# Ledger of designs, part 31: peptides against a protein of PDB entry 5OK6

Target 1, 215 residues: chain A of PDB entry 5OK6
Amino acid sequence: ELPGLDSQWRQIENGESGRERPLRAGESWFLVEKHWYKQWEAYVQGGDQDSSTFPGCINNATLFQDEINWRLKEGLVEGEDYVLLPAAAWHYLVSWYGLEHGQPPIERKVIELPNIQKVEVYPVELLLVRHNDLGKSHTVQFSHTDSIGLVLRTARERFLVEPQEDTRLWAKNSEGSLDRLYDTHITVLDAALETGQLIIMETRKKDGTWPSAQL

## One batch from the design tools (peptide; made by RFdiffusion4, then SolubleMPNN)

Design b1_p11_7_s3 (from b1_p11_7, 8 letters changed)
Fold by OpenDDE base, seed 1:
Structure b1_p11_7_s3 (fold): chain B 215 residues (1-215), chain A 11 residues (1-11)
Amino acid sequence: as target 1 above (215 residues)
Amino acid sequence: SMEALLRWSAL
C-alpha cells in the first residue's frame, strides 16, 4: 500500500532529507521526468488517493535518446525536463509507484566545483586511442572534476600498458590539430575536454624517443 | 592536423 499522501509529500519534498536538501559531493541523485513529477505533486496535494490524478509508474522515456544504450538526450534542463531527487527519495518513489518496465534508473553523482556543488548530469565521454592504432578506441566516461592524470592512468589500464612504459596524452582539438596535455594535475574541465573528443595515448619507444618527434 | 594523425598511425 502507498503511504498517506501527506506522508509522501513530506518524505520526498522535506528540505532536510528530501529534494530540497543540500548537495553533498559523491552522493547519488536520480533524474525524474518533469511531467511525471508534477503529476505526482498534484496527486499528493489533492488529498484523494483515489483521484484520477494518480501518476502511475515512473516513466523517464522522454529523457532518453535511445532504449538500447539508455543515453540521455542532449540539452535537458533541470526544472524544465526533469527534477533531481536524492537516492532515498528516488527509492521511495520507485517502491511506491514502480519504474517503467525495462528502464534503468538515471543515477548521477554530485561533484564539487569551485564554490558550488552540482549533480553532474552529463559526464564527459572521451575516445581513448593509442598513437599507433587510431582505429581501436575505448570510450570512457570521466567527471569534469577528474584529473588528466586519471585519464592517463585509465588509458594505460585499458591498453594494458606495462608499468615501465612511459606514456603521455594528446587531445585532438576542434581544428583537427593535436594539443599535448602537459599538466596532468588539471581537471577535464580545466582542459576543456568535451564528449566525443579523441584522446591519443603516446607510448615512448624502446630507444627512448617519442613517436611524435618523427612528425 | 589530420595529416599528422595519419602519419602518426603509420609509425
Scores: peptide ipSAE 0.038, ipTM 0.745, DockQ to the pose 0.785
Fold by OpenDDE base, seed 5:
Structure b1_p11_7_s3 (fold): chain B 215 residues (1-215), chain A 11 residues (1-11)
Amino acid sequence: as target 1 above (215 residues)
Amino acid sequence: SMEALLRWSAL
């Protein structure tokens, strides 16, 4: 059952628990397509529950580039293409209006950057490969705040590297050269890694030499 | 470089 229109507005738009609440690192926020949200605003502000401005179910179709992987379109802008709602507010809207059949929620996490909290709408998708089999990649999502160490551990896990095997990472840069990721404590952001970038995991040889030393 | 990558894949 739908709450009263004023109650809906207060629940979703309030500054304490709604759209305007402060961002907190690690919390989940959800994207809502802007046109739907504006339609909802018009509906609840209109004060007539029987209004033709009823927004219907939430439909984020226009935010997706595909319905297979449910990837977001590139270049979406907050306030233009979508609004961000905290989990509680999102769940209220879904409960009241429903979500388009088959569409997943667009859940994103708040991350802590050096000077700001933000909802990370676009995590970094890296192509992880082994030095000796560049044709077999694992695409893995990372936060900009994740360490290179996490990228390395993830690569080791995906490629079933044994704990006793030594590994290190290289990134293919925009010039096509390989940059070694020496410092595993810096973040994905600090290393300027980007979506689609090739990350090569090099495994140390049994003789103690590195394959790259032979290049 | 692509050449370097190709060499790597051969190792």
Scores: peptide ipSAE 0.042, ipTM 0.761, DockQ to the pose 0.765
Fold by OpenDDE base, seed 4:
Structure b1_p11_7_s3 (fold): chain B 215 residues (1-215), chain A 11 residues (1-11)
Amino acid sequence: as target 1 above (215 residues)
Amino acid sequence: SMEALLRWSAL
């Protein structure tokens, strides 16, 4: 059931628990398509619950690139294409208006970057491959704040690498050459890894040599 | 394999 319009506005827009609340690392925020949100704003500010400005169910269709993996379109801009709401506010809106049938919520995490907290709308999608089979990739999402060590561990897990096998990572750069990811303690951001970038996991040979030494 | 290395070196 819909609460009063003033109550809705208060719950969603207030600075304590609403849209304007401070970001906290690790918290979940949700994207709402901008036009729907503006329609909702107009509705609740209009003061008439029976107004023709009723926004209907939340529909984020225009934010999605596909309806299979529900990937976001590239280049979406906060405040232009979508608004960000904290989990509580999102759940209120969904409970009041519903979400378009079949659409998943667009949940994103707050990350802490060197100088700012930010909702990470676009995690980095890396293409993980093995050096000996470049045609078989695992696409995995990572936060910009994730370590290269996590990328390596994830690659090992996806490829079922045994604990005794020694592995290391290479990144294909924009020039087409391969850069070794030596430092596993730096972040994906620090390593300047980008979505769609090929990451090659090299496995050490039984003779103790690296395949790359023969390149 | 040599094929894998060749593919890798082509990157």
Scores: peptide ipSAE 0.036, ipTM 0.742, DockQ to the pose 0.217; fails the geometry check
Fold by OpenDDE base, seed 2:
Structure b1_p11_7_s3 (fold): chain B 215 residues (1-215), chain A 11 residues (1-11)
Amino acid sequence: as target 1 above (215 residues)
Amino acid sequence: SMEALLRWSAL
């Protein structure tokens, strides 16, 4: 059952637990399509639960570029295309109004950047490949705050690399050349890695030589 | 370059 309109407003917009609450690294937030949210605001602020302003179920369809992988459209802007809600507020809205059938929630994490906390709406999707088979890629999502070490470990896991095998990463740059990722402690952001970028995992030969030394 | 990548994939 829907709670009273004033109660709904307080639960969702309350500065302590609602939309305006402080961001905390690691927490989940959810995207809500802006027009739906504005309709909800009009409904609860109108004071009439029988109003024609009833928003219906949450429908984020306009935020998605496809209904197969449920990828977000590029270039969406907070406050224009969507609003961000903390998990508790999102779950309230879903429980009250429902979510469009078959449509997944758009869950994102708060990350801590050097000077700010942000909800990471667009994590980085990297194309991971092995040096000897560039035609077999694994697309993997990473946070901008993830280390290059995590990218390397993930690549090793995806390609079933044995623990005793020595590996390192290269990134294809904008000029089409390969830059070695020497420091595994820097972040994806620090390395300036971008979505769609090719990351090559090189495996050391049994003779102790690197394949790239022959290029 | 694509040529460099092709050379690598051949190793």
Scores: peptide ipSAE 0.039, ipTM 0.750, DockQ to the pose 0.781

Design b1_p11_7_s4 (from b1_p11_7, 8 letters changed)
Fold by OpenDDE base, seed 3:
Structure b1_p11_7_s4 (fold): chain B 215 residues (1-215), chain A 11 residues (1-11)
Amino acid sequence: as target 1 above (215 residues)
Amino acid sequence: PEQELLEWSKL
């Protein structure tokens, strides 16, 4: 049985524990398609549980670019395309109304940025390649808060680089040139790395020279 | 060097 309309409203919109609650780093939040959410708002504010304004099951189909990888469409805007709910509120709505069959929840993490918490709706997808085999890429997701050092370690792991081998990263910039990622302590955000960006892992030669030094 | 890596990425 659905809870009373006022109880639903208070549970989801409660400023302390609901949609308007403070963001906390590491917490999971969920996207809800805006039109569905507005329909739900109208339903619970209408005061009639038998109203024709019943929202039905949650359907986020319009937020996805594909139903294979369940990737989000680019350029979605909070408050226009979707609403963010904390995990508890999301789970309440799913328990009350259900989620469209076969559709995964859109779960995202709160990250800590300088002076602000944000739900990271779009993690950065980087194309990792080796300098000597640019045709073989590994697509890997990173948080904007992840360090370049983590990107490097991840690249080394994906390419099975032995611990004794020295490696470094280059990023292909928008101008097509390569920027060396010297500082491994800065974040993906600080390095201004973007989704779809090519990241080249260079491996030092046994003679102690770098392949790029011959360019 | 940077231009050749660009050429490498175009190859």
Scores: peptide ipSAE 0.029, ipTM 0.703, DockQ to the pose 0.307
Fold by OpenDDE base, seed 2:
Structure b1_p11_7_s4 (fold): chain B 215 residues (1-215), chain A 11 residues (1-11)
Amino acid sequence: as target 1 above (215 residues)
Amino acid sequence: PEQELLEWSKL
């Protein structure tokens, strides 16, 4: 059942639990296509539930690059292309209006950066490969706040590396050379890793030498 | 760049 229009507005825009609530690290927020949201605003502000301004079901189709992987288009801007809602507000809107059939929700996490919290709309997608088989990549998503140590652990897991095997990471830089990721405690952000970047996992030889020492 | 990657793939 649809709540009263004033109740909808208060629930979604309320500064304590709605769109304007403070960001908290680890919380889920959801993207809503801006045009739909503006139509909803007009509907609930109009005060007429029978108005022709009824927004219909939430449709985020214009935010997606594809309907297979449901990747977002690049370069989307908050306030222009989409609105961010906390999980509670999103779930209310979905319960009231529905979501377009077959579309997944666009869920994103709040991350803690050195000076701010933000919703991480675009996590980093890295191409993980082994030094001896560059043709077999695993695309894995990471937060900018994830450590290089997590990237390494993830690479080891994806490639089924045995616990006793020693491994390290290299990143292909913009010049096409390889930079060793020495510090595993820094973040993906601190290492300036970018989406689509090739990350090479090197495995130490049984003789204790590194393959790269022969390059 | 591509040569370096090619050399890595041979290791």
Scores: peptide ipSAE 0.032, ipTM 0.716, DockQ to the pose 0.679
Fold by OpenDDE base, seed 5:
Structure b1_p11_7_s4 (fold): chain B 215 residues (1-215), chain A 11 residues (1-11)
Amino acid sequence: as target 1 above (215 residues)
Amino acid sequence: PEQELLEWSKL
């Protein structure tokens, strides 16, 4: 059952628990397509529940580039293409209006950057490969706040590297050369890693030499 | 660039 229009507005737009609430690292927020949200605003501000401005079910179709992987289109802008809502507000809207059949919610996490909290709409998708099989990649999503150490651990897990095997990472840069990721404590952001970037896991040889020493 | 990567694949 739909609550009163004023109650809907207060639940979604308030500064304590709604759209304007402070961001907190690790919390889930959800994207809502901007035109739908504006239609909802017009509906609840109009004060007539029987108005022709009823927004219908939430439909985020225009935010997706595909309906297979449900990836977002590139270059979407907050306030222009979508609105961000905290989990509670999102769940209220879904309960009141429904979500378009078959569409997943667009859930994103708040991350802590050096000077700001931000909803990470676009996590970094890295192409993980082994030095001896560059044609076989694993695409893995990372937060900009994840450490290079986590990227290395993830690569080791995906490639089933044994604990006794030594590994290290290289990043293919924009010039096509390879930069070694020496410091595993810096973040993906600090290392300036980008979506689609090739990350090479090098495994140390049994003789104690590195494959790259022969290049 | 691409040649270095091709050399890596041979290691």
Scores: peptide ipSAE 0.029, ipTM 0.703, DockQ to the pose 0.779
Fold by OpenDDE base, seed 4:
Structure b1_p11_7_s4 (fold): chain B 215 residues (1-215), chain A 11 residues (1-11)
Amino acid sequence: as target 1 above (215 residues)
Amino acid sequence: PEQELLEWSKL
């Protein structure tokens, strides 16, 4: 059952637990399409529960570029295309109005960047490949806050690298050359890795030489 | 650029 309009407004817009609550690293937030949210605002502010401004079910269709992978469109802007709600507020809205059939929630994590918390709407999608088979990529999402070490571990896992095999990473840069990712302790952000970037995992040869030494 | 990738693919 729908709560009273004032109760809905307070629950969703409450500065302690609603849209305006402080961001906390690791928490889940959800995207809501802006027009739907504005319609909801108009509805609950109108004071008439039977108003023609009833927003209907949450529909985020316009935020997706596809209905297969449910990837977000590029270049979406907070406050223009969507609003961010904390998990509790999102779940209330879904409970009250429903979510469009078949659409997944758009869940994102709060990350801690230097001097700011942010909902990471666009994690970095890297194309992981092996040095000897550049045509077979694993697309993997990473947070900007993830370490290069995690990228390396993930690559090793995806390619079923044996524990005794030594591996290292290279990033293909915008000029098409390869930059060695020497420091595994820096973040994806610090390494300036971008979505769609090719990351090459090089495996050391049994003779102890690196394949790249022959380039 | 494309040549470098080609060289890597041959390793």
Scores: peptide ipSAE 0.030, ipTM 0.701, DockQ to the pose 0.651

Design b1_p11_8_s1 (from b1_p11_8, 7 letters changed)
Fold by OpenDDE base, seed 2:
Structure b1_p11_8_s1 (fold): chain B 215 residues (1-215), chain A 11 residues (1-11)
Amino acid sequence: as target 1 above (215 residues)
Amino acid sequence: SAMEAFINSFN
């Protein structure tokens, strides 16, 4: 059942718990397509629940580039293409209006960056490969705040590397050469890693030599 | 080979 229009407005737009609430690291926020949201605003501001301005079910179709992997289109802009809502507000809207059948919610996390919190709409997708099999990649999403150490651990896990095997990472740079990721404590952001970037996991040989050392 | 490609990627 739809609550009263004023109640809807307060629940969603309340500065303490709604759209304008402070961001907190680790919290989930959700994207809502801007036109739908504006229609909802018009509906609840109109004061008539029987108004022709009824927004219908939430439909974020225009935000997706595909309906298979539900990947977001590139270059979406907050306030122009979508609105961000905290989890509670999103769940209220879904409860009241529904979500388009089969369409997943667009959930994103608040991340802590130096001197700022933000909703990470576009996590970094890295192409993980092994040095000896560059043709077999694993695409894995990472936060900009994730450490290179996590990338390395993830690569080891994906490639089923044994604990006793020693590994290290290389990143293919924009010039096509490889940069060694020496410091595993820096973040993906600090390392300036980008979506689609190739990350090569090198495994140390049993004789203690590195494959790359033959250069 | 994949190794050659890897090696060449350092250049």
Scores: peptide ipSAE 0.026, ipTM 0.665, DockQ to the pose 0.535
Fold by OpenDDE base, seed 3:
Structure b1_p11_8_s1 (fold): chain B 215 residues (1-215), chain A 11 residues (1-11)
Amino acid sequence: as target 1 above (215 residues)
Amino acid sequence: SAMEAFINSFN
C-alpha cells in the first residue's frame, strides 16, 4: 500500500534524510531518471491519489546505453537527466512503485575529494594490458580516489603475475605516447586517468632489464 | 608483434 502523498513527499524530499541531505563518504546513492521523478513530484503534490499523474514503476531505461552491462550513457547531468537519492529514499520509492522488470538499480558511492564530497556517477574504466600482449585487455573500474598502486595490484592480479615478478605501469596519453606512472601513491584523479585509457603493465625481464629500455 | 606495438607507442 502506498503511503499518503504528504508522507511520501516528506520522506523523499526532507532535507534531513531525503534528497537534499548532506553527502557522506562511503554511502550509497541511487540515480532516478528525471522525468519519472518529476512525474512522481507532480503526483504527490497534486494531493489526489487517484490522479492520472500516477508515475508507475521506476524506469531508468533512458539512462542506460546498453542492457548487457547496464552502462550509463555518457554525459548525463544531475538535475537534468537524473536525480540522486540516498539509499533509504531510493528503497522507499522502489517499495512503493517498483522498479522496471530486469533493470538493476543504479547505485553509486559518495567519494571524498579534496574539497567536497561527491557521488561518483562515473568511475574510471581503464583498459589494462600487458606490454607483450596488447591484444588481451581487461577493463576494470576504479574510483578517482583509488591509488595507482591499487591499479598496479589489480593489473598484477588479473594477469596472474607472480609475487617475485617486478612490474610497472604506463599510461597511453592523448598524444598517443606513453607516460610512466612512477608514483604509485597518487590517485587515479591525480594521474588524470580517464575512462577508456590504455594502461600498460610492463614486466621486468629475468635478466633485470626492462622491455621498454630496448628503445 | 605486441612488443613492436609497445615499442612503437614510445615514438
Scores: peptide ipSAE 0.026, ipTM 0.685, DockQ to the pose 0.503
Fold by OpenDDE base, seed 1:
Structure b1_p11_8_s1 (fold): chain B 215 residues (1-215), chain A 11 residues (1-11)
Amino acid sequence: as target 1 above (215 residues)
Amino acid sequence: SAMEAFINSFN
């Protein structure tokens, strides 16, 4: 059974775990399609539980570009296309109204940037390859706040590189050339890496030389 | 080869 309409509104909008709650790094937030949320607001503010404004189950269909991998459409804007709710609020709404059958929740993490916290709606999806097998890519998702060192470690893990093997990264830039990622301490954001970008892991040869040294 | 493509990508 649904809670009282006023209770729903207070819990989701102004509660301790409401929409306006401060962002905290590492926490999960969820996207809710804007039209549904506005319908819900109208419903609970109307004061009539039997109103024709009943929103029905949460349906985020318009936010997805595909129903196979459930990727978000590009260019979605907070407040226009969706609202963000903290985990507790999201779970309340799901428990009260349900989620459209087959749709996954759209969960995102709060990240810490130099002067602001934000929900990272679009993490960076990189294409990792080895220098000697460019045709076999591993698509891996990273936060903008992840270090290049983490990207390198992840690449090593995916390609089963032995600890004694030395590796380094190159990024294919927009001009089609390769930029070496020398500083492994900077973030994905600092390196300006973007979704779909090719990242090449170079492995040092047994003779101690780098494959790229023959340039 | 993949290696050749890699090397050529530096130009």
Scores: peptide ipSAE 0.029, ipTM 0.704, DockQ to the pose 0.556
Fold by OpenDDE base, seed 4:
Structure b1_p11_8_s1 (fold): chain B 215 residues (1-215), chain A 11 residues (1-11)
Amino acid sequence: as target 1 above (215 residues)
Amino acid sequence: SAMEAFINSFN
């Protein structure tokens, strides 16, 4: 059931609870395709509820690279390709207009960066592999704010590493060489890890030596 | 081998 047009506008664009509300770390925000949103704006601003400008159901299809994993296209820009709405506003729009059948919501988290809060639209996807099986990867998403320690723990979990096994991480750099990720307390951002980057988990041998020491 | 590839990727 659709509220009045003015009520819709106030609810969604309200600076306190709507699109313009301050970002708060940990909160969920949602992407809405820009053209749909603009159509909605035109509709609610037009004053005619029966207008041909009715936006229909939310359709984010153009934001997706694929409909299998529902991965976002690369290089999307806020304000050009999509708008960000807080969870409450998103849910209102979905309740009013619906979401295209089969499409998942594009939910993203607000993260705290050193000097700013940001909706992390593109979490870092790392390719986790074991040193002895580089062909078998686990692609895992991490926040830029996640620690290298979390990456390591995640890798251990994915590869079912036993607690007694000692592991460490290497990152393949842009030059094709490996950089040791010594500090597990720094973030993915601090380590300058990027989507698609290969992260190698090295497991210590039973004899106490590291495979990488065989140079 | 995977290990060789790994080792060869070091600086």
Scores: peptide ipSAE 0.030, ipTM 0.723, DockQ to the pose 0.461

Design b1_p11_8_s2 (from b1_p11_8, 7 letters changed)
Fold by OpenDDE base, seed 3:
Structure b1_p11_8_s2 (fold): chain B 215 residues (1-215), chain A 11 residues (1-11)
Amino acid sequence: as target 1 above (215 residues)
Amino acid sequence: SAMAAFRASFA
């Protein structure tokens, strides 16, 4: 059942627990399509529950590039295309108005960056390949805060690399050359890795030499 | 070949 309009406004916009609440690392936030949210604002601020301004069910369809993988469109901007709500506020809206049938929620995590918390709307999708089979990629998502070490471990797992095999990573840069990812303790952000970037896992030869050393 | 492509990435 829908609560009173003023109660809805206070619950969602409350600076302590609503849209304007401080971000906390690890918590979940949700995207709401901007036009729907503005319609909701107009509805609850209008003071008439029978108004034609009723927003209907939440529909984020315009934020998705496809309805198969439910991937977000590129270049979406907070405040223009969508609004971010904390989990509690999102769940209230869904309970009150519903979510479009078959459409998944757009859940994202707060990450801790050096000087700020941020909702990570776009995790980094890397194309993982082996040095000897560049045509077969595994697309894997990583947080900007994930370490290069995690990327390497993930690559090893996806390619079923044996524990005794030694591996290292290269990133294809914007110039088309390869940059060695030496430090596995830095983050994806620190390494400036981007979505769609090719990451090459090189496996050391049995003779102890590296394939790249023979180039 | 895959290795040729790999080598080309270093050029």
Scores: peptide ipSAE 0.033, ipTM 0.734, DockQ to the pose 0.530
Fold by OpenDDE base, seed 5:
Structure b1_p11_8_s2 (fold): chain B 215 residues (1-215), chain A 11 residues (1-11)
Amino acid sequence: as target 1 above (215 residues)
Amino acid sequence: SAMAAFRASFA
């Protein structure tokens, strides 16, 4: 059963646990397609539960560029294309109205950036490759707040690198050259890594030399 | 080769 319209409004829009609540790092928030949300607002503000303004099932289809990987379209804007709800509010809406069959929730995390918290709608997708097999890439998602060290560890794991093997990272820059990622403590953001960027994991040779030194 | 391409990326 649907709660009363006023109750729905209070649960979703309040400043303590709803849409207006402060962001906290590590928390999950969910995207709701803007038109659906506006329809819901109109419904609950209308005061008539039998109104033709009933929003129906949540459907975020227009936010996705594909129904295989459920990747978001690029360039979506908060307040224009979607609204963000904290987990509790999202779960209320789903329980009340349902979510389109087969469609995954669009869950995102709050990250802490210098001076602000934000919901990271677009994590960075890096193309991880080995120096000796550039044609075989693995796309892996990282937060802007993840360290280069995590990228390196992830690459090592993906390529099944043995613990005793030494590895290091290079990023292909916009000019087509490679920048060595020396500092593994800086973040993906600090390193200015971008979605689609090629990250090359170089593995040290058994003789102790690096392949890149053999120009 | 992949190695050649890798090395070329440093030029």
Scores: peptide ipSAE 0.035, ipTM 0.746, DockQ to the pose 0.466
Fold by OpenDDE base, seed 2:
Structure b1_p11_8_s2 (fold): chain B 215 residues (1-215), chain A 11 residues (1-11)
Amino acid sequence: as target 1 above (215 residues)
Amino acid sequence: SAMAAFRASFA
């Protein structure tokens, strides 16, 4: 059953778990399409639950570029295309109004950057490949705050590299050159890695030499 | 080859 309109407004906008609550690193937030949310605001502020302003079920269709992988469109802007809600508020709205059949929730994480907290709407998608088979890529999503060490470990796992095998990473630049990622403690952000960038995992030969040393 | 492409990335 739908709560009273004033109660809905308080829980979503002004509650401890409302839209304006402080961001905390690691928490999940959810995207809601702006027009739906504005319709909901009009509905609950109108004070008439029988009004024609009823928003219906949440429909985020316009935020997706496809209904197969449910990838977000590029260039979406908070406050223009969507609003962000903390998990509790999102779950309330879903329970009250429902979510369009078949659509997944758009869940994102709060990340801690050096000077700010933000909801990371667009994590980095890297193309992981092996040096000897550039045609077989694994697309893996990383936070900008993830370390290069995590990228390397993830690559090793995806390619089933044995613990005794030594590996290192190269990033392909836009101009086609390769930069070795020496420091595994810096972040994806620090390394300036971008979505769609090719990351090459090089495996050391049994003779102790590196394939790249023979170039 | 994939290796050739890898090598070419260093040029």
Scores: peptide ipSAE 0.035, ipTM 0.741, DockQ to the pose 0.478
Fold by OpenDDE base, seed 4:
Structure b1_p11_8_s2 (fold): chain B 215 residues (1-215), chain A 11 residues (1-11)
Amino acid sequence: as target 1 above (215 residues)
Amino acid sequence: SAMAAFRASFA
């Protein structure tokens, strides 16, 4: 059952637990398509529950580039294309109005950046490949705050690398050059890795030499 | 070959 309009407004928009609440690292926030949200605002501000401004079920269709992998469109802007709600507020809205059938929630995590907390709407999608099979990639999402070490571990797992095998990473630059990712303790952000970037996992040869040393 | 492409990527 829908709560009263004023109660809805207070629950969703209050600064303590609603849209304006402080960001906390690790928490989940959800995207809501801007037009729907504005319609909801108009509805609850109108004071008439039977108003023609009833927003209907949440529909984030316009935020997705496809309905297969449910990837977000590129270049979406907070406040223009979507609003961000904390998990509690999102769940309230879904409970009250429903979510369009078949659409997944657009859940994102708050990350801690050097100067600010941010909802990471666009995690970094890296193309992981092996040095000896560049045509076979695994696309994996990473937070900007994830370490290069995690990228390496993930690559090893995806490629079923045995524990005794030694591996290291290279990043392909836009100009085509390769930079070795020496420091595994820096973040994806620190390494300036970008979505769509090719990350090459090099495996050390049994003779102890690196394939790249023969270049 | 994949290795040739790999080598070329270092240029």
Scores: peptide ipSAE 0.035, ipTM 0.743, DockQ to the pose 0.611

